# Peptides against a protein of PDB entry 5JXT: the designs that were tried, part 212

Target 1, 319 residues: chain A of PDB entry 5JXT
Amino acid sequence: SLLPKKEINVYIGMSEMQVKWYQKILEKDIDAVNGAGGKRESKTRLLNIVMQLRKCCNHPYLFEGAEPGPPYTTDEHLIYNAGKMVVLDKLLKRIQKQGSRVLIFSQMSRLLDILEDYCVFRGYKYCRIDGSTAHEDRIAAIDEYNKPGSDKFIFLLTTRAGGLGINLTTADIVILYDSDWNPQADLQAMDRAHRIGQTKQVVVYRFVTDNAIEEKVLERAAQKLRLDQLVIQQGRAQVAAKAAANKDELLSMIQHGAEKVFQTKGAFGTMAEKGSQLDDDDIDAILQAGETRTKELNARYEKLGIDDLQKFTSESAYE

## One batch from the design tools (peptide; made by RFdiffusion4, then SolubleMPNN)

Design b2_p25_2_s4 (from b2_p25_2, 9 letters changed)
Fold by OpenDDE base, seed 2:
Structure b2_p25_2_s4 (fold): chain B 319 residues (1-319), chain A 25 residues (1-25)
Amino acid sequence: as target 1 above (319 residues)
Amino acid sequence: MRPPIDKELVEKLEKIADEAFDEGF
């Protein structure tokens, strides 16, 4: 029988470089961040800020001129300049020692380019699929990963490209490096490993940058998922959550943690204390804290009815 | 070695993400 998947949100502090870039993004559009644009502020401008903040949460080298160079070389700086990479680097060592195999999902193909350079630098054998991967090359990559005795440890996928009905049950670990706005896309990604033919316990690690926009992306995705579940259960087709984030909600998401980011000199949380020198106990503490916060988050939304979830999307705009 | 940051690719990815955001809501 297929075991239930375990999902753990892994809350990760920003590196010093991420904090500096996050500050720069907010400062560049400070009038929009402060709501000073009023009725004239475009939804598109707020969406652009959201996307830049999400890029920063993933890796600062997604920005032009962020990477040290020329010459552009892959070294330890690729890891220590992004909190998610520091945690990923330690977690992958543990996963490999356990004889597990891992799917890594991202929304950003350019983050997969960083992860490829990381895999080469660490000597991890990998496969890759994104939205640009030809159909034949996609089949070849899947077959190479799934073959008996495959030496491929990692599969790098964009969440959308991985959503296309692929069977990857030869992996038992899923890392969501970033989250989709649609929680169904992430569920579809998890279902590549958590499917008929899986023989192991599937564990999903969802990386979430703490005290940043990604925490609000996660909360919104959890609200939507709960609402979708309640709509299906109650047969109430009318409560499709009004689709698009309004301007006020986008603004609230951008403002989340912004003050603390502006006040911070250096990295956040465990990244400030240990940087890239996380040990196995630090990783266990991060995973345990993440499991607790995941249970608390789920318990918060499980108690809410349809009417409460609809109000919460309105009240979170006024707090 | 990762390709140079292609601005057009960034804008395309941002547009796909914007479309995803508008569809995913």
Scores: peptide ipSAE 0.041, ipTM 0.663, DockQ to the pose 0.026; fails the geometry check
Fold by OpenDDE base, seed 1:
Structure b2_p25_2_s4 (fold): chain B 319 residues (1-319), chain A 25 residues (1-25)
Amino acid sequence: as target 1 above (319 residues)
Amino acid sequence: MRPPIDKELVEKLEKIADEAFDEGF
C-alpha cells in the first residue's frame, strides 16, 4: 500500500542580503505599503510588490544587479545569500546520504537556473523540466531520471510543468522551494512522487520564508485547500471560491512582517544565529519546529466551516 | 551559467503569477 505522505513546512529566516532587498522593495513603494494610495492604488501595483517580495524570499539574485560581479562566478555566495539555499544545501546532503532522490519544485524558472548553477557547483546530477521544455525533451528527461540505476539525484521542475500527470515515483523526497497560490498545483506536484509505484514514504518539505509574505501566501493556500475540501465534501458546487484577493488582502499580505523587516539589522532567526554554518542539529531543530507549526496551521483550518472560511478571508485582512 | 535576467521574462513570470493568483481565487 502507498504510505501516507508526510508534509512539513520548513520555516526559514531571510539572509542579510534578503532582508536588505526586502526592505528596498518595501521602501520603493512605501506609500502603497502604508495604504496611502487607498482607492488609487491599482491591484496590479500591489501584485507587482507581492511578486518582488516572493522573488526576494526565493533568492536575491532574481533581481538585476543583486549578484556579485562581474566576473559572475558560482561560489558559496550563491548559497549564503539566500536562507532557502542554506537549508537546501544541508538538507540535500542528508537526503543523498539516506539514498533518497529528490524533486525540487518552484514557480520560477529563473530560480531553476540558480538551482542548476548550484547543482553544478555541488556536483549534483540533475534533470530539468519547465514550461519551455519541449514535449520530447520532457519525456527524455523523465525517462533518464526514472531509469534503473539513474545517477540523476535531483529533478528540477516548475510546479505547473511538473503537474502534467508524469510519474516520478523513483523520487521519495519532494521540496517545494516556493508555494503556488493554488494549493492544488502543489498537491499535483507532490503526487508526481506520491503515486502508484512508490515504495518509500514520500516526505514533502515546503520552504516558507519566516516573517515574510510567504507565510500569508501559505495561509491563503491553506484556507483555499480547506474550502475546496469542504465544497467537495458538501457537494456545494455553488460556493464560488471568493474572487481574487482584493486590494486590502494584498496590502495585508505585503504588510505582514514588514515592521520587523525594517527593524532588523542583518539576517533573521536561525540565519542570524548560525548563517551558513548550520549543522545537522540546527536542521533537525528547524524541521521539528516546522512540523509543530505545520500541525498548528492545519489544526486552525480543520476547525473552520465553509461559512467561517468565507468570513475569515475577510477578517484575516484585518489581523 | 544562468542567462542574464531579461525584463521580458520577469514580466512573463509576473503575468504567470497574476494569472495563478486569479486562478487561485
Scores: peptide ipSAE 0.026, ipTM 0.649, DockQ to the pose 0.026
Fold by OpenDDE base, seed 5:
Order: structure tokens, then C-alpha cells, then sequence
Structure b2_p25_2_s4 (fold): chain B 319 residues (1-319), chain A 25 residues (1-25)
């Protein structure tokens, strides 16, 4: 029988460069971040801030002028300037040593471009599919990855493009480098590896930037997933349609960790202590802490009813 | 080498993410 997938949220500190860029994003729109815009603040402006903060959590080189150059060269700076890349780089070494194969999902095709340069730099053999990949090239990439004795270690996918019913059961590790706003898209991505024909324990690592907007994205996605499950179970289909994040919720998400980011000089957490010098014990500690926080997060939402989840704004998660 | 940042592509991806956000919440 297919083993249940193990899901672990991996909480990752920002690099010093990410902190600096996160500060700059908040400072650029400080009036919006402080809620000073009031009724005049557009939902679109807040959404733009959210997107820039999510880009920062992924990699600072998603911003124009962030990458060192010219000349633009791929080097260790591609890794140490993003907390997720530091953890990814260590985790991939373990995954490879254990004889596993990995799917890496992102919402951002431009992050896949960074991951592609990273794969080349580390000498990892990979396949890639995104939303622009032609149907024939997509089939060819899947077949090349799934073939017996494939030398392709990594499959790089955009979450939505990877969601399209493909079978990737030749991978046993899934990394969600970021999260979809729709938790069903992430589940569909995981189900590319976690399907009939899988012979290994599927492990899903969800990367989450600690003390940043991505924690709130994750909480909201977990809340929505629980609500969707309860609505299906209770036959209350009319309830699901109202959940579009309002301005106050977006503002709360943007404000989450902002004060700590402004007060911080340098990197966060393990990135401040070790940076790119993370060892195997540091990764084990990150994974263990992540497993604990994942259980705690799930346990919070498992206790909530439909009426609680409908009232549960990001502010009430701390009561 | 990564392609240069296409601003129009970024805006399009941001829009898709915004639409996904509005649908996903």
C-alpha cells in the first residue's frame, strides 16, 4: 500500500541580504505597512507588497539590481544570500546520498531560473517544467526523469504546471520551495510523487521563511484547507466562497515580523549563527524544530469548527 | 546565466499570483 506522506514545514531564517531587502520593501511603502493609508489604501497595493515580500523570502535576486555584477557569475553568493538556498544546498546533499530523487516546486518560474543556475553550479542533473514549457517538451522531460536508471536527480517545476496530472513517482522527496495561496495546488503537486506506483516513503519539505509573511501565508493556507475539509464533510458548500483576504488581513500579514525585521542587524536565527556554514546537526535541528511546529500548527486547526475557522482571522491564532 | 528580469513577465506572474490569492482565500 502507499505509505502516508510525511509533511514537514521547514522554518528558515532570512539571510542578511534578505533582511536588508525585506526592510527596503517595507520602507518603500511604510505608510501602507503602518495602516496609515486607511480606506484609501488599495487592496492591489497591499497585494503588491505581499508579492514583493514573498519574492524576498524566496531569493533576493528576484529583484532588479540585487545580484552582484556585472559580470554576472554563478558562485556561492547564489546560495548564501538566500536562507532557503542554504538549507536546500545541505538538504539536497543528504537526499542524494540516501539515493532519493527530488521534485522542487515553486510558484515563481524566475526562481526556477535561479535553481537551474544552482543545479548547473553544483553539477546536479535536472529536468524543468513551467507554465511556458511546450506540451511535447513536458512529455520529454517527464519521460527523461522517469526512465529507468535516469541520471536526473532533480525535477524543477512550477506548482501549477506540475499539478497537471503527471506521474513522478520515481521521486520520493518533494520540496515546496514556496507555497501556493491555494493549499489544493500544493497537495496536487505532492500527489505527483505520492501516487500509485510510489515504492518509498514520500517526504514533503515545505520551506517557510521564519518571522516573515510566509508564516501567515502558511497559516491561512492551513486554515483554508481545514475549512474546505469541514465544508465537504458537513455538506455546507455555500460557506467556502467568502474567504478572499480583505485589506486588514493583508495588512496583518505584511506587518507580521516587520518590527523584528526592522530591529534586526544581519541574518535571522540559524542564518545569523552559522550562515552558509550549516552542518548536518544544524539541519537536523531545523528539521526537528520544523516537525514540532508542523504538528502544533495542524493541532491548532484540527480543533476548530467551521464557525471558528470563519471567524478566525490571523489575529486570533495567538489566543 | 539567468535571463534578465523581464518586468512584464514579473507583472504577469504577480497578477497570476494575485488572482490565485483572490481565488485561494
Amino acid sequence: as target 1 above (319 residues)
Amino acid sequence: MRPPIDKELVEKLEKIADEAFDEGF
Scores: peptide ipSAE 0.058, ipTM 0.703, DockQ to the pose 0.026
Fold by OpenDDE base, seed 4:
Structure b2_p25_2_s4 (fold): chain B 319 residues (1-319), chain A 25 residues (1-25)
Amino acid sequence: as target 1 above (319 residues)
Amino acid sequence: MRPPIDKELVEKLEKIADEAFDEGF
């Protein structure tokens, strides 16, 4: 029988470099971040800021001129300059030692390019699929990964390209390196490993940059998922108004944690204390804290009815 | 080695992400 998947949000502090770049993104558009543009501020400008902040949460080398060079060389700086990479690097060592195999999902094909350089640098054997991968090459990559006795440890996928009904039950660990705005896309990604034919406990690690925009992305995705579940249960298919994020919601998301980011000198959380020197006990502490916060987040939304969720989307615009 | 950052590709990916954001809500 298929065991229920275990989902854990892994809350990760920004590196010093990420904090500096996050500050620069906010400072560049400070009038928009402060809402000073009023009704004239374009939704497109706010969406751009959101995307730049999400890029920063993933890796600072997604920005032109952020990577040390020329010459551009892959080294330990690829890891220590991104909090998610520091945690990933330790977590992958543990996963490999346990004899598990891992799917890593991202929204950003450019992040998969960084993860390829990382895999080569660490000597991890991998497969890759993104939106540009030809259909035949996708089949070949899946077959190579699923092959009995495959030495491919990691599969790198864009979330939407991985959504194409493929079977990856030869992996038992799923890492969502970032989150889709649509929680159904992430569920579809998890269901590549969590399907008939899986023999292990599937564990999903969702990486979330702590005290940053990604917490609000996660909260909004959790609200939407709960609303979708309640709408299905009540047969009220018409109440799922596709309320595209309004300007005030986008502004609130951008402002979340911004003050604390501006006040911070150096890195955040465990990244400030140990940086790249995280040990196995630090990873256990991060995972345990993440499991607790995940339970708290779920418990917050499980108690909400449809009417409460509809109110909550309106009240979060005035705080 | 990963390719250099293509600005036009980044702008296209940002548009796709913006569209995905608007579809995702």
Scores: peptide ipSAE 0.024, ipTM 0.647, DockQ to the pose 0.026; fails the geometry check

Design b2_p25_3_s1 (from b2_p25_3, 10 letters changed)
Fold by OpenDDE base, seed 2:
Structure b2_p25_3_s1 (fold): chain B 319 residues (1-319), chain A 25 residues (1-25)
Amino acid sequence: as target 1 above (319 residues)
Amino acid sequence: MYYPVDEKKIEELRELADKAFDEGF
């Protein structure tokens, strides 16, 4: 029988470089962050800020001129300049020692390019597919990954490319490096490993940059998922899909953690204390804290009814 | 490897985010 998935949100502090870039993004558009500007120009501008903040949470080298060089060499700086990479680097070593195989999903094909450089640098054997991968090359990559005795440890996927009904049950670990705005896209990605033919316990690690925009992305995705579940359970097809996030909701998301980011010199949380020098105990502490916060998050939304979730703004989650 | 900022890929990511935002919220 297929075992239930274990899902853990892994809350990760920003590196010093991420904090500096996050500050620069907010400063560049500070008038928009402060709510200055006309109704329509503000939504597109706020969406652009959200996108840049999400890029920063993933990796600062997603920005032009952020990578140290010339010469542009892959080195340990690729890891320590992004909190998610520091945790990923330690987690992958543990996963490999356990004889597990891993799917890594991202919304950003350019992040997969960084993860390819990382895989080469660490000597990890990998496959890759994204939205631009030809159909035949996708089949070949899937077959190469799934073959008996495959030396391919990692599969790198865009979340959308993972949605295409592919079977990757030869992996038992899923890392969501970032979250989709639509929680169904992430579920579809998990279902590549968590499907008929899986023989292991599937574990999903969702990376979330702490004290940043990604917490609000996660909260909104959790709200939507709970709403979808309640709609299905109650047979109420008429729960209007919430209209696309309004200006005030986008603004609230951008402002989340912004004050602390502006006040902070250096890295956040465990990244400030240990940087790239995380040990196995630090990873266990991060995973345990993440498991606790995941249970708390789920328990918060499980208590809410449809009417509560419809009125729920991200601010009322903390009242 | 420095991948040049393909403005087209950023625009595709924006459209994807906009579409995910319009479908997701």
Scores: peptide ipSAE 0.008, ipTM 0.360, DockQ to the pose 0.025
Fold by OpenDDE base, seed 3:
Structure b2_p25_3_s1 (fold): chain B 319 residues (1-319), chain A 25 residues (1-25)
Amino acid sequence: as target 1 above (319 residues)
Amino acid sequence: MYYPVDEKKIEELRELADKAFDEGF
C-alpha cells in the first residue's frame, strides 16, 4: 500500500552573504520597497524584485560577481554562503546513511548548475533533467536512475520538467529546494516519488528561507491550494481567476522581513549560531520546528472558506 | 486532503495559475 507522504517545511536562515545580497537588492529599489515610487512603479519592477529576492534565497552565486574568484573553484564556500546548501549538505549525508535516494527540485536551472558543482565536489552521483534536456536524454537519465542497483543517489530536476508524468518511485525523499507559485507544480513534482510502485515512506522537505519573501510565496501557495481544493469540492470553477497578486500584495511580500534583514549583521537564526557547523541535533531541531510550523500553516488555511480566502489580504509587514 | 489526481484538472489549474500569474503579474 502507498503510505501518505509526509511534508515538512524546512525553515532556513540566510547566510551572511545572502543577508548582504538581500539588503543590496532591497536598497537598489528602496523607493519601490517603500512604495514611494507612486504611479511610476510598474508591477514588472516589483516582480523583478521578487525574482531577485527568490534568487538570493536560493543561492547568492546566482548573481554576477557574487562568486569568489578568480580562480573560480568549487569549495566549501559554495555550501556556507547559502543557508539552504548548509542544511542540504547535512540532510543529504543523513539521507544517504539511511539508504534513501533523493529527488531535488528547483524552479531555477541555474541553481541546478550549482547543485551539480556541489554533487561533484561531495562525490555524489547524480542525474539531471531540466527544460532544455532532450527527450532521449530524459529517458536515459530516468532509466539510469531507476535501474536496479543504480549508484545514482541524487536526481536534480527543474520542477516543471520533473512534473511531466515520469516515475521516480526508486526515490523516497523529495527536496523542494524552492517553491513554485503554483502549488500544483510542486504536488506534481512530489508525485514523481509518491506514486504506485513506491515501497517506502515518501518524505518531502520544502526549503523555505525564514524571515524572507519565500514565507510569503509559501503562504500564497497554501492559500491557492486551499482555494483550488474548495473550488473542486464546491464545483465553482470561477474562483481560480482571482489568483493574480496585485501590486500591493507584491509590495507586502517584498517588505516581509525587510526591516529585520536591514537590522541584521551577519547570518540569520541557526546560520548565525552554527553556520556550516550544524550537527545532527541542529538538523533535528530545524526539522521539528519545521514540522510544527507546517502543521500550524495547514491548520490556518484548513479553517478558511472560499469567501474567507478571497478576502484574505496578506498582512502587511507593518501590521 | 486528497486532491483527485486528475492530471487534466491539475494541468488546467496550472494553466489558469500560470495565466493568472502572467496576466496578474
Scores: peptide ipSAE 0.020, ipTM 0.413, DockQ to the pose 0.013; fails the geometry check
Fold by OpenDDE base, seed 1:
Order: structure tokens, then sequence, then C-alpha cells
Structure b2_p25_3_s1 (fold): chain B 319 residues (1-319), chain A 25 residues (1-25)
């Protein structure tokens, strides 16, 4: 029988470089962030800020001129300049030692480019599929990964490319490097490993940048997922269309953690305490804290009815 | 060499965000 998947949110502090870039993004659009511009800040402008903040949470080298160089060489800086990479680097070593194989999903094909450089730098054998990958090349990559005795440890995928019904049950670990706005896209990604033919316990690690926009992305995704579940259970498909995030909701998401980011000199959380020097005990502590916060998050939304979830404005995220 | 954010990829991500938001986010 297929074992239930374990899902763990892994809450990760920003590196010093991420904090500096996050501050710079907010400062560039501070009038929009403060809502002080009596001009109707376009929803599009706020969405652009959200997108830049999400890039920052993933990796600062997603910005032009952020990569140190010339010379542009892959080195330990690729890891220590992004909190998620520091945790990923430790986690992948553990996963490999366990004889597990891993799917890594991201919304950003450019982050997969960084992850390819990382895989090469660490000597990890990988496959890749994104939205641009030809159909035949997708089949070839899947077959190479799924081959008995395949030496491919990692499969790098965009979440959307992973959604295409592919079977990757030869992996037992899923890392969501970032979250989709649509929780169904992430579920579809997980279901590449968590399906008929899986013989191991599937574990899903969802990376979430702590004290940043990604917490609010996760909360909204969890809210939508609960709403979708309740709508399916009640047969009320028409009720599920929450209006698209309004301007004030986007603004609230952008403002989340912004004050603390502006006050912070250096890195956040575990990245401030240990930086790239995380040991196995630090990883266990992060995973345990993440498991606790995941249970708390789920328990918060499980108690909410459809009407509560529909009325749930971002204001209740400040309590 | 991470190529400059092609305006196309920004636009795709905008369209993705817009679609995610238009699909009831």
Amino acid sequence: as target 1 above (319 residues)
Amino acid sequence: MYYPVDEKKIEELRELADKAFDEGF
C-alpha cells in the first residue's frame, strides 16, 4: 500500500546578502510598500514587488549584478549567499547517505540554472525538465532517471513541467524549493513521486523563507487548499472562486516582515547564528521546528469553515 | 553567467502571477 506522504515546511532565514537585496527591493518601491502614494498603485506594480521578493527568497543571483565577479566562478558563495542553498546542501548530503533520490521543484527556471551549477559543483548527477524542454527530451530524461540502477540522484523540475502526469516514483524525497500560489500545482508535483509504484515513504520538504513574503504565499496557499477541500466535500464548486488578491492583500503580504528586515543587520535566524556552518543537529532542529510549525499551520486552517475562509482577510494574519 | 532577466521571463512570471491571481488567488 502507498504510505501517506509526510509534508514538512522548512523555515529558513535569509542570508546577509538576501537581507540586503530584500531591503533594496522594498526601498526602491517604498512609496508603494508604505501605501503613501495617494495614486492608485497598480496591482501590477505590487505583483512585480512580490515577484522580486520571491526571487530574493530563492537566490540573490537571480538579480543582475548580484553574482560576485569577474571572474564568474561557481564556488561556496553560491551556497552561503542563499539560506535555502545552505539548508539544501546539508539536506542533500543526508538524503544521499540514506540511499534516497530527490525531486527538486521550483517555479523559476532560472533557479534551476543555479541548481545545475550547484549540482556540477558538488558532483551530483542530475536530470532536468522545465517548460522549454521538448517532449522527446522529457521522455528521455524521465527514462534515464527511472532506469534501474540509474546514477542520477537529483531531478530538477519546474513545478509546472512536473505537473504533466509524469511518473517519478523512483524518487522518495521531494523538495519544493519555492511554493506555487496554487497549492494544487505543488500537490501535482508531489504526486510525481507519491503515486502507485512508490515503495518508500515519500517525504516532502517545502522550503519557506522565514520572516518574508513566502510565509504569506504559504498561508494563502494553505487557505486556498482548505477552501478547495471544503468546496469539494460540500459539492459547492461555485463558492471556491475567491476573488484575486486585492491591492490591500498584496500590500499586506509585501509588508510582512519588512520592518524586521529593515532593522536587521546581517542574516536572519539560523543563518545569523551559524551561517554556512550548519551541522546535522542544526538541520534536525530546523526540521523539528518546521514539523511543529507545519502542524500548527494545518491546525489553524482545519478549524475554519468556508465562510471563515472566504472572509479571511490578511488582517487576521497579524494576530 | 546568469543572463540578465530577459524581459520575457519577467513577463512570463508576471503572466504567471497574474494568472495565479486571476485563477482565484
Scores: peptide ipSAE 0.007, ipTM 0.365, DockQ to the pose 0.023
Fold by OpenDDE base, seed 4:
Structure b2_p25_3_s1 (fold): chain B 319 residues (1-319), chain A 25 residues (1-25)
Amino acid sequence: as target 1 above (319 residues)
Amino acid sequence: MYYPVDEKKIEELRELADKAFDEGF
């Protein structure tokens, strides 16, 4: 029988470089971040800030002029300048040592470019599929990854491109490097490994930048998923699909952790203490803390009914 | 290799993010 998947949110501190770029993004649009824009604040402006903050949470080299150079060379700086890369680098060593194979999903094809450079730098053999990959090349990449005795350790995918009904049950580890706004897209990505034909325990690691916009993205996704489940269970087709985030919800999401980011000199959390020198015990501590916070997050939403979940989104915009 | 982020691709990603946000996808 297919074992239930284990899902763990991995809460990761920003690197010093990420904190500096996160501050710069907020400072550039400080009037919008402070809600001072009034009628001049467009939903589009707030969505742009959210996007830049999500880019920062993924990797600072997603910004023009952030990468050290010229010369532009792949080196250890590619890892230590992003908290998620530091954790990924340690986690992949464990995954490889245990004889597992891994799918890495992102929303951002440009992050997959960074992950390709990383794979080459570490000598990890990989496959890649994104939204621009031709249908024939997708089939070839899937077949190359799934072949018996494949030397391909990593599959890099954009979440949506990986969602297209493909079978990747030859992997047992899934890393969601970032989250989709739609929790169903992430579930569909997980279901590429967690499907009939899987013989191993599937483990899903969801990377979440701690004290940043991504916590609010995760909370909104969890709320939506719980609402969708309750709607299906109750047969109530009429629970209006939660309207796209309003301006106040977007503003609240942008403001989340902003004060602490402005007050922080250097990196966050374990990244401040250890930086790139995270050991195996530090990773175990991060995973254990993540498992605890994941249980707490799930327990918060499991107790809520449809009416409570509809109210909770209005109240969290005023705190 | 730093591909110059074509402003159009950023805008397409913005529109895709906006559509994903608006369509409840």
Scores: peptide ipSAE 0.006, ipTM 0.357, DockQ to the pose 0.024; fails the geometry check

